# Peptides against a protein of PDB entry 2N1D: the designs that were tried, part 48

Target 1, 169 residues: chain A of PDB entry 2N1D
Amino acid sequence: EVKVKIPEELKPWLVDDWDLITRQKQLFYLPAKKNVDSILEDYANYKKSRGNTDNKEYAVNEVVAGIKEYFNVMLGTQLLYKFERPQYAEILADHPDAPMSQVYGAPHLLRLFVRIGAMLAYTPLDEKSLALLLNYLHDFLKYLAKNSATLFSASDYEVAPPEYHRKAV

## One batch from the design tools (peptide; aimed at target 1 G66 E69 L125 L132)

Design b1_p28_1_s2 (made by RFdiffusion4, then SolubleMPNN; from b1_p28_1, 14 letters changed)
Fold by OpenDDE base, seed 2:
Structure b1_p28_1_s2 (fold): chain B 169 residues (1-169), chain A 28 residues (1-28)
Amino acid sequence: as target 1 above (169 residues)
Amino acid sequence: KEKELAEELIKAWREALKKLKELLEKLK
């Protein structure tokens, strides 16, 4: 098993996110004001701006590409709570060809890192490659933690209407 | 189910990692 460590600063948000959806019956605003694509782009640009100190920082583009791919594949089947499924179905109907990284935002992206470790365990990565990847993933998570005040907010959620509850049961 | 999902992603991730490694080697 490959363990991806979530920063302590972000663990409370995972609980809040879960509570907002499952207990308070709220939904994240879609499309996201700041989607996964933009978050990853901002991270890449941030790392590039610091590349003068470490040229390895420019390798972030490949890491970002991988994160995006995993997110787009896993979102619908692995990252959604049951209550969110009707919303997802509506998104697919309205935007059938749009990648979910253009629709969803930081909370769902963070959920990916709770699950990605198990997926990495099945990849044919040697120890060196795995260690390198994990370093970048943890670096990205650190970036999320640093910007958590702007990326994660309960105000990005809204109480679902009564008609939605009938669909979600 | 988990294994099946992982297998679907392996090819794409492998390509990304390959490029990553190549770039890092060039930057040494």
Scores: peptide ipSAE 0.159, ipTM 0.691, DockQ to the pose 0.057
OpenDDE base, seeds 1, 3, 4, 5: peptide ipSAE 0.131, 0.156, 0.116, 0.135; ipTM 0.695, 0.692, 0.686, 0.699; seed 4 fails the geometry check

Design b1_p28_1_s3 (made by RFdiffusion4, then SolubleMPNN; from b1_p28_1, 13 letters changed)
Fold by OpenDDE base, seed 4:
Structure b1_p28_1_s3 (fold): chain B 169 residues (1-169), chain A 28 residues (1-28)
Amino acid sequence: as target 1 above (169 residues)
Amino acid sequence: SEAEEAKKLIEAWRTALEKLKKLLEELE
């Protein structure tokens, strides 16, 4: 398995996210106040402001585009807890053409990086290419950790209504 | 060089993404 290291600052949030949904039966409020598209755009702008050369800026843009696509592909089948399935179905019904990166936010984006390592293990990448990719993914994760206070909050969740519980059984 | 690094990253990232899509499609 390919190991993607999650920053220590973000590990407690993964536990809180799981607890809010699975044990407390809450749902992340959708559409997100700050969606995945916005987070990735902020990261790209942040990297640009750090004085990157044209080549480095281009590489960052490709990483951002890739993360977005990975998220949109994996969200529905790989990143949701069982309790979140009815909510996802409702989103698909109401917004069938909207990419999930425009609907979901930071917590679900972080879940991607918990799962992406296992997925990369099944891709035939040479060691050097894989190492390079991992370096950029870790750089993005460091950015999430640096901005965790504004990106992750329990106040973005709400108690699911009784009618939702019936659907989630 | 920076150009070489960027090229390698793009190729690796796109390759991984395409293969992931195929794997997920096969599981669905």
Scores: peptide ipSAE 0.181, ipTM 0.747, DockQ to the pose 0.830
OpenDDE base, seeds 1, 2, 3, 5: peptide ipSAE 0.141, 0.125, 0.126, 0.164; ipTM 0.683, 0.666, 0.691, 0.742

Design b1_p28_1_s4 (made by RFdiffusion4, then SolubleMPNN; from b1_p28_1, 13 letters changed)
Fold by OpenDDE base, seed 3:
Structure b1_p28_1_s4 (fold): chain B 169 residues (1-169), chain A 28 residues (1-28)
Amino acid sequence: as target 1 above (169 residues)
Amino acid sequence: SEKKEAEELIEAWRKALEQLKKLLEELE
């Protein structure tokens, strides 16, 4: 198994996110005021401002592109709680061609890193390549932890209406 | 070198994403 280590600073948020959705029956407000695309862009800009070489900057761009693609592929089938599925269906109906990285935000992006390790375990990557990916993923997670106060907030959720509860069986 | 590392990263992502799509397709 490939283990992606979540920073300790972010683990409490994963619990809060789960609680807001499953216990309190709330939904993350969509479309996100700060979507995954913007978060990844901010990360890339942050890395560029740190005085990286051209080659390091290029590598960061590829990491961002890879994370975005993984998120867009996995969101609908791997990252949603059961209670969120009706909301996702509505999003697909209203925005059939929009990538989910333009709709969802930080909480769902963080969920990706809970699941991505298991997915990477099925890939035909050698040890060196896998270590390289993991190093960059952990660097990104460190960035999320550093900016957690602005990226993760319960105020981004709202109580689902009674009509929604009937759909979420 | 940094350039070589970037190239290796690109190839790693390509392989990973390709396998991911196959895996998810099988789950449908």
Scores: peptide ipSAE 0.234, ipTM 0.782, DockQ to the pose 0.701
OpenDDE base, seeds 1, 2, 4, 5: peptide ipSAE 0.158, 0.109, 0.201, 0.189; ipTM 0.739, 0.620, 0.767, 0.757; seed 4 fails the geometry check

Design b1_p28_2 (made by RFdiffusion4)
Pose (drawn by RFdiffusion4):
Structure b1_p28_2 (pose): chain A 169 residues (1-169), chain P 28 residues (1-28)
Amino acid sequence: as target 1 above (169 residues)
Amino acid sequence: EEELLEELEELTERIVEVLEKAEEEEEE
């Protein structure tokens, strides 16, 4: 199976997010302003601002769109804990206009890369095509971890009260 | 799961095609 190193800079954050959901019994039931799509656009424009190009412009642009669609096909199904089901229906009902790539903010973005390596093991392309994919994915994760101090806000996870657990049982 | 794998394969193939085209244009 494909071995992909998830940024060790973000590993503490991955464990932190998991720790908050499972151990700390905290849930993310609010729309974040620092959202995945905004970070995608920020990275997309970042590559352009350093070196204004046409050939790499659409490359970054569509790869970012690829992460967007990749995230959309996994967010509610593959990137979600069973304990997040109540908050999912809650946020979805309260804010039916807002996309999930926005309301769940940056902490849920890292989940995509954790699962996508597993699913892409069942769909094995050659090393070269996968290398270009992982190249840009790792490049994004490099930038992601670089600005992660002002990027991730796991502090918004609030402990789910017993009355709220009634929606999980 | 089978449908998801097909969608991922299609998205991956599209990304690879765009990156290969961008590399060819840089070489020219």

Design b1_p28_2_s1 (made by RFdiffusion4, then SolubleMPNN; from b1_p28_2, 12 letters changed)
Fold by OpenDDE base, seed 2:
Structure b1_p28_2_s1 (fold): chain B 169 residues (1-169), chain A 28 residues (1-28)
Amino acid sequence: as target 1 above (169 residues)
Amino acid sequence: MEELLEKIRKLTERVIKVLEEAEELEKK
């Protein structure tokens, strides 16, 4: 089993995210004001501004590309709560060719890291390679934690209308 | 699920390859 450690600062947000949707019947506003693509771009630029070597910059760019693709393939089937499924269906209808990384934002991106570990366990990686990947993933998570005040907010959610409730039962 | 796992595997292998190359170059 591969364990991706979520920073302690972000664990309470995962609970809040779950509560907002499952208990309070709210939905994350879509399309996101700050989507996954922009978050990843900001991270890459942040790493670049820190004066990293060309090699590390190249590595970061690859990690960004990887995270983006992980998110895009997992969002629809792995990262959504049941209550969010009608919203997702509407997004697909309105934006059939848009990657979900351009639609969804930080909360759903964070959910990826809760799920990705179990799937990575099926990839035959040696200990060194796994550690290397995890170091980069954890570095990104650290970035999310550092910027959590601006990336995660209950104000990005809104109460679903009664019409939506009828579809989400 | 199996198809998804395969996609994740392929993506991961590509990422790892680049990371390992970068790591090797950093040590030189």
Scores: peptide ipSAE 0.581, ipTM 0.918, DockQ to the pose 0.702
OpenDDE base, seeds 1, 3, 4, 5: peptide ipSAE 0.561, 0.567, 0.566, 0.551; ipTM 0.913, 0.914, 0.915, 0.912

Design b1_p28_2_s2 (made by RFdiffusion4, then SolubleMPNN; from b1_p28_2, 12 letters changed)
Fold by OpenDDE base, seed 2:
Structure b1_p28_2_s2 (fold): chain B 169 residues (1-169), chain A 28 residues (1-28)
Amino acid sequence: as target 1 above (169 residues)
Amino acid sequence: MEELLEKIRKLTEKIVKVLLEAEKKEKE
């Protein structure tokens, strides 16, 4: 298994996210006020502003593009709690041509990094390649942790209406 | 799941290729 280390600062949020949805029957407000695309863009711009070399800047851009694609292919089947399924179905109906990175936000993006390690285990990579990839992923996670106060908030969730419960697990 | 894993594999290989090249240039 490939270990993607989640910063300790963000682990309590994962618990809160789970609790809000699974126990409190709340839903993350969609479309997100700060979607995955914008978070990744902000990260890329942040790295650029730090005076990184052209090579590192190019690498960051590729990682950003990769994370976006990871998210878009995994969101629907891997990152949702059962209670969120009806909401997802509605999103697909309302935004059939929109990538989910334009709809969902930081909490679901963070869930990606909880799941991606198991997927990467099936990709044959040498030690150097894996370490390099993980370094970039961990750097992004560090960015999320640094900005956690603005990216993660229970106020971004809302209580699901009674009619939603009838079609949800 | 099999299809998903294949997508992840292809994406990862593409990213890694770029990262390796970038690292190589950094050391030059």
Scores: peptide ipSAE 0.707, ipTM 0.952, DockQ to the pose 0.705
OpenDDE base, seeds 1, 3, 4, 5: peptide ipSAE 0.695, 0.705, 0.701, 0.701; ipTM 0.950, 0.952, 0.951, 0.951

Design b1_p28_2_s3 (made by RFdiffusion4, then SolubleMPNN; from b1_p28_2, 11 letters changed)
Fold by OpenDDE base, seed 2:
Structure b1_p28_2_s3 (fold): chain B 169 residues (1-169), chain A 28 residues (1-28)
Amino acid sequence: as target 1 above (169 residues)
Amino acid sequence: MEELLEKIEKLTKKVVEVLEEAEKKEKE
């Protein structure tokens, strides 16, 4: 299995995220105030401002595009807890033409990196290519960790109403 | 799951191709 290293600073948040939804029966507020698209855009702009070469800037943009697509194809089936399923169904009904990267935010984006490693294991890449990709992914994760105070907050969640509980078995 | 894996593979190969080219140019 491909090991995507989650920064230690972000691991406690994964636990909190799980607890908020599974134990406290809360839902992340949707559409996100800061969606995945905006987070990725901020990252790209951050890298640009660091004075990277044109080649490296282009590479970062491609990684951003890749992460976005990873998220969009995996969110619905791989990144949601069971309690979140009714909410997702409502989002699909209300925003049928919107990519989920425009709806969901940082917590769900972070969940992607918990799951993506298992998916990458099935992609036939040599060690050098895989290492190259992982370096970029890890760099993005470092960015998330650096900005964790603003990206991850329990205040972005809210208690699900009683009528929601009846739909979420 | 199989369809998902195929999508991930295609996406990954596309990204890696660009990264490898960028890496090559960066070392020149």
Scores: peptide ipSAE 0.554, ipTM 0.912, DockQ to the pose 0.700
OpenDDE base, seeds 1, 3, 4, 5: peptide ipSAE 0.534, 0.546, 0.539, 0.546; ipTM 0.906, 0.910, 0.908, 0.910

Design b1_p28_2_s4 (made by RFdiffusion4, then SolubleMPNN; from b1_p28_2, 13 letters changed)
Fold by OpenDDE base, seed 2:
Structure b1_p28_2_s4 (fold): chain B 169 residues (1-169), chain A 28 residues (1-28)
Amino acid sequence: as target 1 above (169 residues)
Amino acid sequence: MKELLEKIKELTQKIIDVLNKAEELEKK
C-alpha cells in the first residue's frame, strides 16, 4: 500500500471531524465558506510567491488540478460518513452541475489524503515517479498543517435539525 | 469501485507525466 503521511498536527483534527459528525450529529456547513477550489488556489499562489522556477510552478499547478479531480471523483462515494449522505443528496439536487470542490471544504479535502493511498496502490508507477508524486502531495499537506488554525474549526459545523435525523437512518 | 480506480489511474498518470517532465527540466 502507498503510504500518504498525514502531518501529526492534523491527525487530532481528523478525530475531531469524525466526532463532530458521528457522535455529535453535526454537519459541515455547506456550501463551504472556504471551498476546496479556493484552498488549492491559495496553495498555488503561495508556491508561486516563493520564487519557484517555472518548472516547479507548472508542476504545482498540475498537482493542484490533480488533487481537485481526485476530490471530485472520490467525495461522494469514498469520503463521506453515513450521517452525511442526506446532505450530499441535497447538494446534488441543488447544485447538479457544480463540482464538489466548489461546495466542500478543508475537512473533506483532508479526508481525501487518508483514502488516496489505497487507490494509488493500484496504479502501476515506478518508484521514482511515486516518490515524486508523494513529495508534492506531502508538500501540500504541509501547507494545510501550516494553515490549520484557519482551515479547520469546529465552528464550521452545525447541529443537524431533527428532520435531518429522520433522513439519516 | 473498479470504475473509480480506473479514473484514479488515469488522473495519476497524467500528473506523473507532467511531474517527470518538470523534474527532468529542473535537473538540467
Scores: peptide ipSAE 0.655, ipTM 0.939, DockQ to the pose 0.694
OpenDDE base, seeds 1, 3, 4, 5: peptide ipSAE 0.643, 0.654, 0.649, 0.652; ipTM 0.936, 0.939, 0.938, 0.938

Design b1_p28_3 (made by RFdiffusion4)
Pose (drawn by RFdiffusion4):
Structure b1_p28_3 (pose): chain A 169 residues (1-169), chain P 28 residues (1-28)
Amino acid sequence: as target 1 above (169 residues)
Amino acid sequence: EEEELLEELEEITERVVEILEKAEEEEE
């Protein structure tokens, strides 16, 4: 199976997010302003601002769109804990206009890369095509971890009260 | 469901790889 190193800079954050959901019994039931699409656009424009190009412009642009669609096909199904089901229906009902790539903010973005390596093990392309994909994915993760101090806000996870657990049982 | 998801991932991956191969050819 494909071995992909998830940024060790973000590993503490991955464990932190998991720790908050499972151990700390905290849930993310609110729309974040720092959202996945905004960070995608920020990275997309970042590559352009350093070196204004046409050939790499659409490359970064569509790869970002790829992450966007990749995230959309996994967010509610593959990137979600069973304990997040109540908050999912809650946020979805309260804010039916807002996309999930926005409301769940940056902490849920890292989950994509954790699962996408497993699913891409069942769909094995050659090393070269996969290398270009992992190249840009790791490049994004490098930038992601670089700005992660002002990027991730796991502090918004609030402990789910017993009355709220009634929606999980 | 898993089969449909794998098909979607394959399609998205193929499109992204094709764009990146085109961009590499243009740079050469």

Design b1_p28_3_s1 (made by RFdiffusion4, then SolubleMPNN; from b1_p28_3, 15 letters changed)
Fold by OpenDDE base, seed 2:
Structure b1_p28_3_s1 (fold): chain B 169 residues (1-169), chain A 28 residues (1-28)
Amino acid sequence: as target 1 above (169 residues)
Amino acid sequence: SMEELLKKIKEITEKIIAVLKEAEEKEK
């Protein structure tokens, strides 16, 4: 099994996210005020501002693109709680051609890293390649942890209306 | 399907790895 280590600072948020949706019956506000695309862009710009070499900048850009792709292929079927399914269906109906990375935000992006390890276990990679990938993924997660105060907030959620509850039963 | 998803994940991963290896080599 490929273990993607989630920073300790972010683990409590995963619990809060789960609680907000499953127990409190709230929904993340969509479209996200700060979507996955913007978060990834900010990360790339952050790395660029640190004076990295052109090679590392190129690598970061590819990782950003890859994370975006991971997210877009996994969001609908792997990253949603049952209560969120009607909301997702509505998003698809209203924005059929929009990538989910433009709709969803930090909480769902973080969920990706909880799930991606199991998927990577089925991709044949040598130890060096895997370590290389994980180093970049962990670096991104570190970035999320550093910016957790602005990226993760219960105020980004709202109580689902009664009409929604009827659909989610 | 899960099979299709895993295939996509594999393709994405291999693309990333190729670039990362290239970048690492050039940093030497």
Scores: peptide ipSAE 0.756, ipTM 0.961, DockQ to the pose 0.799
OpenDDE base, seeds 1, 3, 4, 5: peptide ipSAE 0.750, 0.753, 0.750, 0.751; ipTM 0.960, 0.961, 0.960, 0.960

Design b1_p28_3_s2 (made by RFdiffusion4, then SolubleMPNN; from b1_p28_3, 14 letters changed)
Fold by OpenDDE base, seed 2:
Structure b1_p28_3_s2 (fold): chain B 169 residues (1-169), chain A 28 residues (1-28)
Amino acid sequence: as target 1 above (169 residues)
Amino acid sequence: SMEELLKKIKEITEKTIEVLKKALEKEK
């Protein structure tokens, strides 16, 4: 498999996220107050503000676009816990034309990086190409870690109503 | 299907890497 290294600072959050959903039966508030699109935009702007060359800026934009696409194709089938399925169905009904990157937020985006490595393993890439991609992905993850205090919070979750539990069973 | 998903991932990845390589070459 392709190893995507998750920063140590973010690993505890993955556990908390899992606990909030699966054990505490909570749901991430949707649509997200800070959606994936916004997070990626902030990252791009952050990189730009550091005085990078035009080439580096262009590369960052492409990485942002790629991450967004990864997220949008994987969210529905790969990144949701079972308990979140009814919520997703409701989102699709209410926002049929909206990409999920405009609906979901940081926790689900982080889940992408837990899963993407296995998918990349099936993509034929030379070692240099893979390393290049991983460098950018890791750079983004570093950004998430740096901003984890603002991006990840249990207060973004809410207890699912009783009606929802019936749908989830 | 998983096959379709993997195909999409492949396409996204290849496109992204192509651009990154070009950017890297121009940076040198």
Scores: peptide ipSAE 0.644, ipTM 0.934, DockQ to the pose 0.803
OpenDDE base, seeds 1, 3, 4, 5: peptide ipSAE 0.627, 0.642, 0.618, 0.627; ipTM 0.928, 0.932, 0.926, 0.929

Design b1_p28_3_s3 (made by RFdiffusion4, then SolubleMPNN; from b1_p28_3, 15 letters changed)
Fold by OpenDDE base, seed 2:
Formats: C-alpha cells, sequence, structure tokens
Structure b1_p28_3_s3 (fold): chain B 169 residues (1-169), chain A 28 residues (1-28)
C-alpha cells in the first residue's frame, strides 16, 4: 500500500466526522456551503499567490484537476458511510448533471486521502514518479491542515430526520 | 466494478504524473 500521510491536525477530524455520521446519525449538509471545487480553486490561487513559476503553477493546476477527478470517481462507491447512502441517492436524483465535487465538501474530500493510497498501489508508476505525486498530494493536505479551522466544523452537519432513518435501514 | 475503478485511477494518475514530470524537468 502507498502511504499517504494525513497531517496530525486532521486525524482528530476524521474521528469526529465518523462519529457525527455513524454514532450521532447526522448528515453533512448538502450541497456543501464550500464544495470541493471551491476548496481546490482556493488552493490553486493560494499557490499562485506564493510566486510560483509558470511551470509550477501549471503543475498545481494539473494536481487540482487530478484530485477533482479522483474524488468524482471514488465518492459514490468508496468514500461514503452506509448511513450516507440514501442522501447520495437523493443527490443523484436532484443533481443528475453535477459532479460530486460541486456537491460535497471538505470532510468527504479528506476521506479521499484515506483511501487513495490503496488505489495508487495498483498503478504502474515507478518509485520516483509516485514520490513526485505524493509530494503534491501532501502539499495539498498541508493546505487543508492549515485551513482546518474554517474547512471542518461539526456545525456543517445536521441531525437526519426520522424519515431518513427508515431509508437507511 | 472495482476493476473499472482501478483502471480509471490508473489512467488519471498516469496523466497527472506525466504533467508533473514535465513541469519538474522544465524547472531545472
Amino acid sequence: as target 1 above (169 residues)
Amino acid sequence: SMKELLEKIKKLTEKVVKVLEEALEKEK
């Protein structure tokens, strides 16, 4: 397995996220107030403001595009807890033409990085190429950690109504 | 399927890595 290091600052949030949904039976409010697309855009702009060269800026844009695609292909089948499945089905019905990166937010994006390592292990990349990719992914995770106070909050969740519980059984 | 998902991830990763490698080379 390819090890994607999650910053220590974000590990407690992963536990809180799991607890809110699995134990407290809450749901992340959708569509997200700040969706994955917006987070990635902010990251790209942040990197641009740091005075990077054109080449580095181009690389960041490609990483952003890659992360977005990773998220969109994995969200539905890999990143959701069982309790979230009815919500996802509703989202698909209500937003059939929208990529999930426009619907979901930071918590689900962070879950991607918990799972992506196992997927990357099956890619035919050499060690150098993989390390290069990981450096960029870790840089993004560092950005998430730096902005964790604004990106991750229990107030973004709400108690699921009784009707939802019947769907989730 | 998982096989299809892995294939998608593979293709995406290869694309991204290619660009990153090119960018790195240009920075030298």
Scores: peptide ipSAE 0.397, ipTM 0.855, DockQ to the pose 0.765
OpenDDE base, seeds 1, 3, 4, 5: peptide ipSAE 0.368, 0.375, 0.371, 0.369; ipTM 0.841, 0.846, 0.843, 0.843

Design b1_p28_3_s4 (made by RFdiffusion4, then SolubleMPNN; from b1_p28_3, 15 letters changed)
Fold by OpenDDE base, seed 3:
Structure b1_p28_3_s4 (fold): chain B 169 residues (1-169), chain A 28 residues (1-28)
Amino acid sequence: as target 1 above (169 residues)
Amino acid sequence: SMEELLKKIEELSKKIIEVLKKAEEKEK
């Protein structure tokens, strides 16, 4: 098992996110006001401002690029609740060439980290390599937790219209 | 497919790790 530890501060949000979508039948507003690309850019800039060496800055940039790609390959098949699938289909139809990291935001990005550990567990990566990767992923998660008040809000969701409900059921 | 996804995740991870290791070495 590859355990990606979600900061305790963010765990309640995962529950709220699930509740907003599954129980309250709301949808995250798309395109996101602050998309995954922007969040990752902010993180990179944050790390830069902390006085990291050029080497560490380069490493962070690669991690950012990697997280972005993780998100883009996993969003459609791994990170969506059933209720969100019609919305995703509409996004794909309207923006076929846009990476999902430019469309979705913090809640879906956080879902990535709930799922990525299990995915990594099925890859033939050695323990030392995984530990190194996980250290950087956890550092990013700490950043999300630190900025959770601005990144995660129920106000970013909206009640799905009746016509959407018919598509989702 | 899940297999293809896992392969992609592996490739991405290897790429990241390679850079991370190089960075770690240079920090010594």
Scores: peptide ipSAE 0.602, ipTM 0.921, DockQ to the pose 0.816
OpenDDE base, seeds 1, 2, 4, 5: peptide ipSAE 0.589, 0.601, 0.587, 0.594; ipTM 0.918, 0.922, 0.917, 0.919

Design b1_p28_4 (made by RFdiffusion4)
Pose (drawn by RFdiffusion4):
Parts: C-alpha cells; sequence; structure tokens
Structure b1_p28_4 (pose): chain A 169 residues (1-169), chain P 28 residues (1-28)
C-alpha cells in the first residue's frame, strides 16, 4: 500500500484534534471564518504571487480544485467521526446555505490527507503520476504547516454536554 | 457500502486523471 508521510509538523495537531473529539469529548459545532476553501485560495494565489506564470497558474488552480472535490467526496463520510454526526446535522440545518468546507474550518482539512492515502492504495497509479500528486499535496501541506500557528484553531472545540450527547445516542 | 466504495473510487480516479492531465500540460 502507498506509504505517504503525513507532515510530522502537523502530527501533534492530528492527535490534538482526535484527542479533543474522543478523549476530551469536545465537538466542533460552529462555522469557522478560517475555512478550507479560503486556505486553498490563499495557497493557490501564493504560488502565483512568488512567480507570475500562466503554465503553473492553472496547474495550481485545478489541483486546488481537486483538493476541493476530494474533500467534498470524503468530508461527511470518510473524514468524520460518529460523534460529529450530531454537529453535522446541526450545522447543516442551521446553516443550509454554507458549505462544509467552510463551516468546519482548517482542523478538518488535515483529515483528507490521512484518508486519501488509504483510498488511493486501492486505486494504484504509477509512481510518476502519484509522485506529481504527492508533490503538490506535500507542497500544500508544507505551506499549511508553515502558517498553521495562525491557521488551525482547535480551541473552538467545546466539550459536548450530556444533553447534547442525547443526539449521539 | 461496497457499491458506495466503488463509486467513491471511481470519483477519485476521475479527479486524479483530470489533475494529472493538467500537470502534464503545465510541464510541456
Amino acid sequence: as target 1 above (169 residues)
Amino acid sequence: EEEETEELLEKLEEITERVLEVLEEAEE
């Protein structure tokens, strides 16, 4: 199976997010302003601002769109804990206009890369095509971890009260 | 669940092929 190193800079954050959901019994039931699409656009424009190009412009642009669609096909199904089901229906009902790539903010973005390596093991392309994909994915994760101090806000996870657990049982 | 996984793999394959085509064009 494909071995992909998830940024060790973000591993403490991955464990932190997991720790909050499971151990700390905290849930993310609010729309974050720092959202995945905004970070995607930020990275997309970042590559352009350093070196204004046409050939790499649409490359970064559509790869970002690929992450967007990749995230959309996994967010509510593959990137979600069973304990997040109540908050999912809650946020979805309260804010039916807002996309999930926005309301769940940056902490839920890192989950995509954790699961996408497993699913892409069942769909094995050659090393070269996969290398270009992982190249840009790792490049994004490099930038993601670089700005992660002002990027991730796991502190918004609030402990789910017993009355709220009634929606999980 | 098996059918949903197959559909997901197909979507991932399509998205991946499209992204690789764009990267090949960008390298040319």

Design b1_p28_4_s1 (made by RFdiffusion4, then SolubleMPNN; from b1_p28_4, 11 letters changed)
Fold by OpenDDE base, seed 2:
Structure b1_p28_4_s1 (fold): chain B 169 residues (1-169), chain A 28 residues (1-28)
Amino acid sequence: as target 1 above (169 residues)
Amino acid sequence: EEEKLKELLKKIEELTKKVLEVLKKALE
């Protein structure tokens, strides 16, 4: 299996995220105040401000585009807890033409990196190529860790109403 | 279920190849 190393600083958040939804029956507020698109844009701008060459800038943009697409294709089937399914169905109905990267935020984006390794293991990539990709993914994760105080908060969740519980069996 | 996973994996593979192609060129 391809190992995507999650920064230690972010691991407690994954537990909190799971607890908020699974145990406390809360839902992440949607649409996100800061969606995946904006997080990726901020990352790209951050990298650009570091004085990178044109080629490296293009590389960052491509990584951002890749992460966005990974998220959009995996969110619905791979990144949601069972309790979140009715909410997702409602989002699809209300925003049929919007990519999920415009709806969801940092917590779900972080879940992507928990799952993406298993997916990459089934891709026929050589070790050098895989290492290159992983380096960029890890760089992005470091960015998330650096900004974790502003990106991850329990206040972005809310208690699901009783009528929602009837849907989430 | 299994077919859906297969389709997902195919998409991931295609996306990954595209990203890597650009990355390799950019870092040369």
Scores: peptide ipSAE 0.342, ipTM 0.834, DockQ to the pose 0.751
OpenDDE base, seeds 1, 3, 4, 5: peptide ipSAE 0.308, 0.317, 0.313, 0.315; ipTM 0.822, 0.825, 0.823, 0.823

Design b1_p28_4_s2 (made by RFdiffusion4, then SolubleMPNN; from b1_p28_4, 10 letters changed)
Fold by OpenDDE base, seed 3:
Structure b1_p28_4_s2 (fold): chain B 169 residues (1-169), chain A 28 residues (1-28)
Amino acid sequence: as target 1 above (169 residues)
Amino acid sequence: SEEELRKLLEKLREITEKVLKVLEESLK
């Protein structure tokens, strides 16, 4: 299996995220104040500002585009907890043409990296290509970890209303 | 469903291939 290593600093957040949704029956506030698109843009700008020769702009841009696409194709079917399904349905109804990277934020983006490894294991990638991709993914995760204080907060969640509880299992 | 998963995996493959193409070029 392809192992995407989550930085230790972010692992507690994954637990908190799960707890907020599944146990405390809260929902991430949507649309996100800081959406995935914005996070990725900030990362790209961060990488560009470093000015390293190995940080080629076109490569960074492609990684950003790739992560965005990964997120958009996986969010609805792979990244949501059961309790979040009604919210997602409402989002689709209200914003049918909006990519989910414009709606969701950092917590759901982080969930992508928990799931993407297993998915990539079923793609025919050679070891060198996989290592290259993983290096970039890990670099992005490192960025998330460095900015975790501003990207991940329980204050971005809110208690689901009683009406929501009735439509959720 | 299995079909949905298959389609998802195919899409992920396509995305990955596009990304890797550029990344590999960056190493040259």
Scores: peptide ipSAE 0.384, ipTM 0.853, DockQ to the pose 0.721
OpenDDE base, seeds 1, 2, 4, 5: peptide ipSAE 0.373, 0.346, 0.369, 0.349; ipTM 0.848, 0.837, 0.847, 0.838

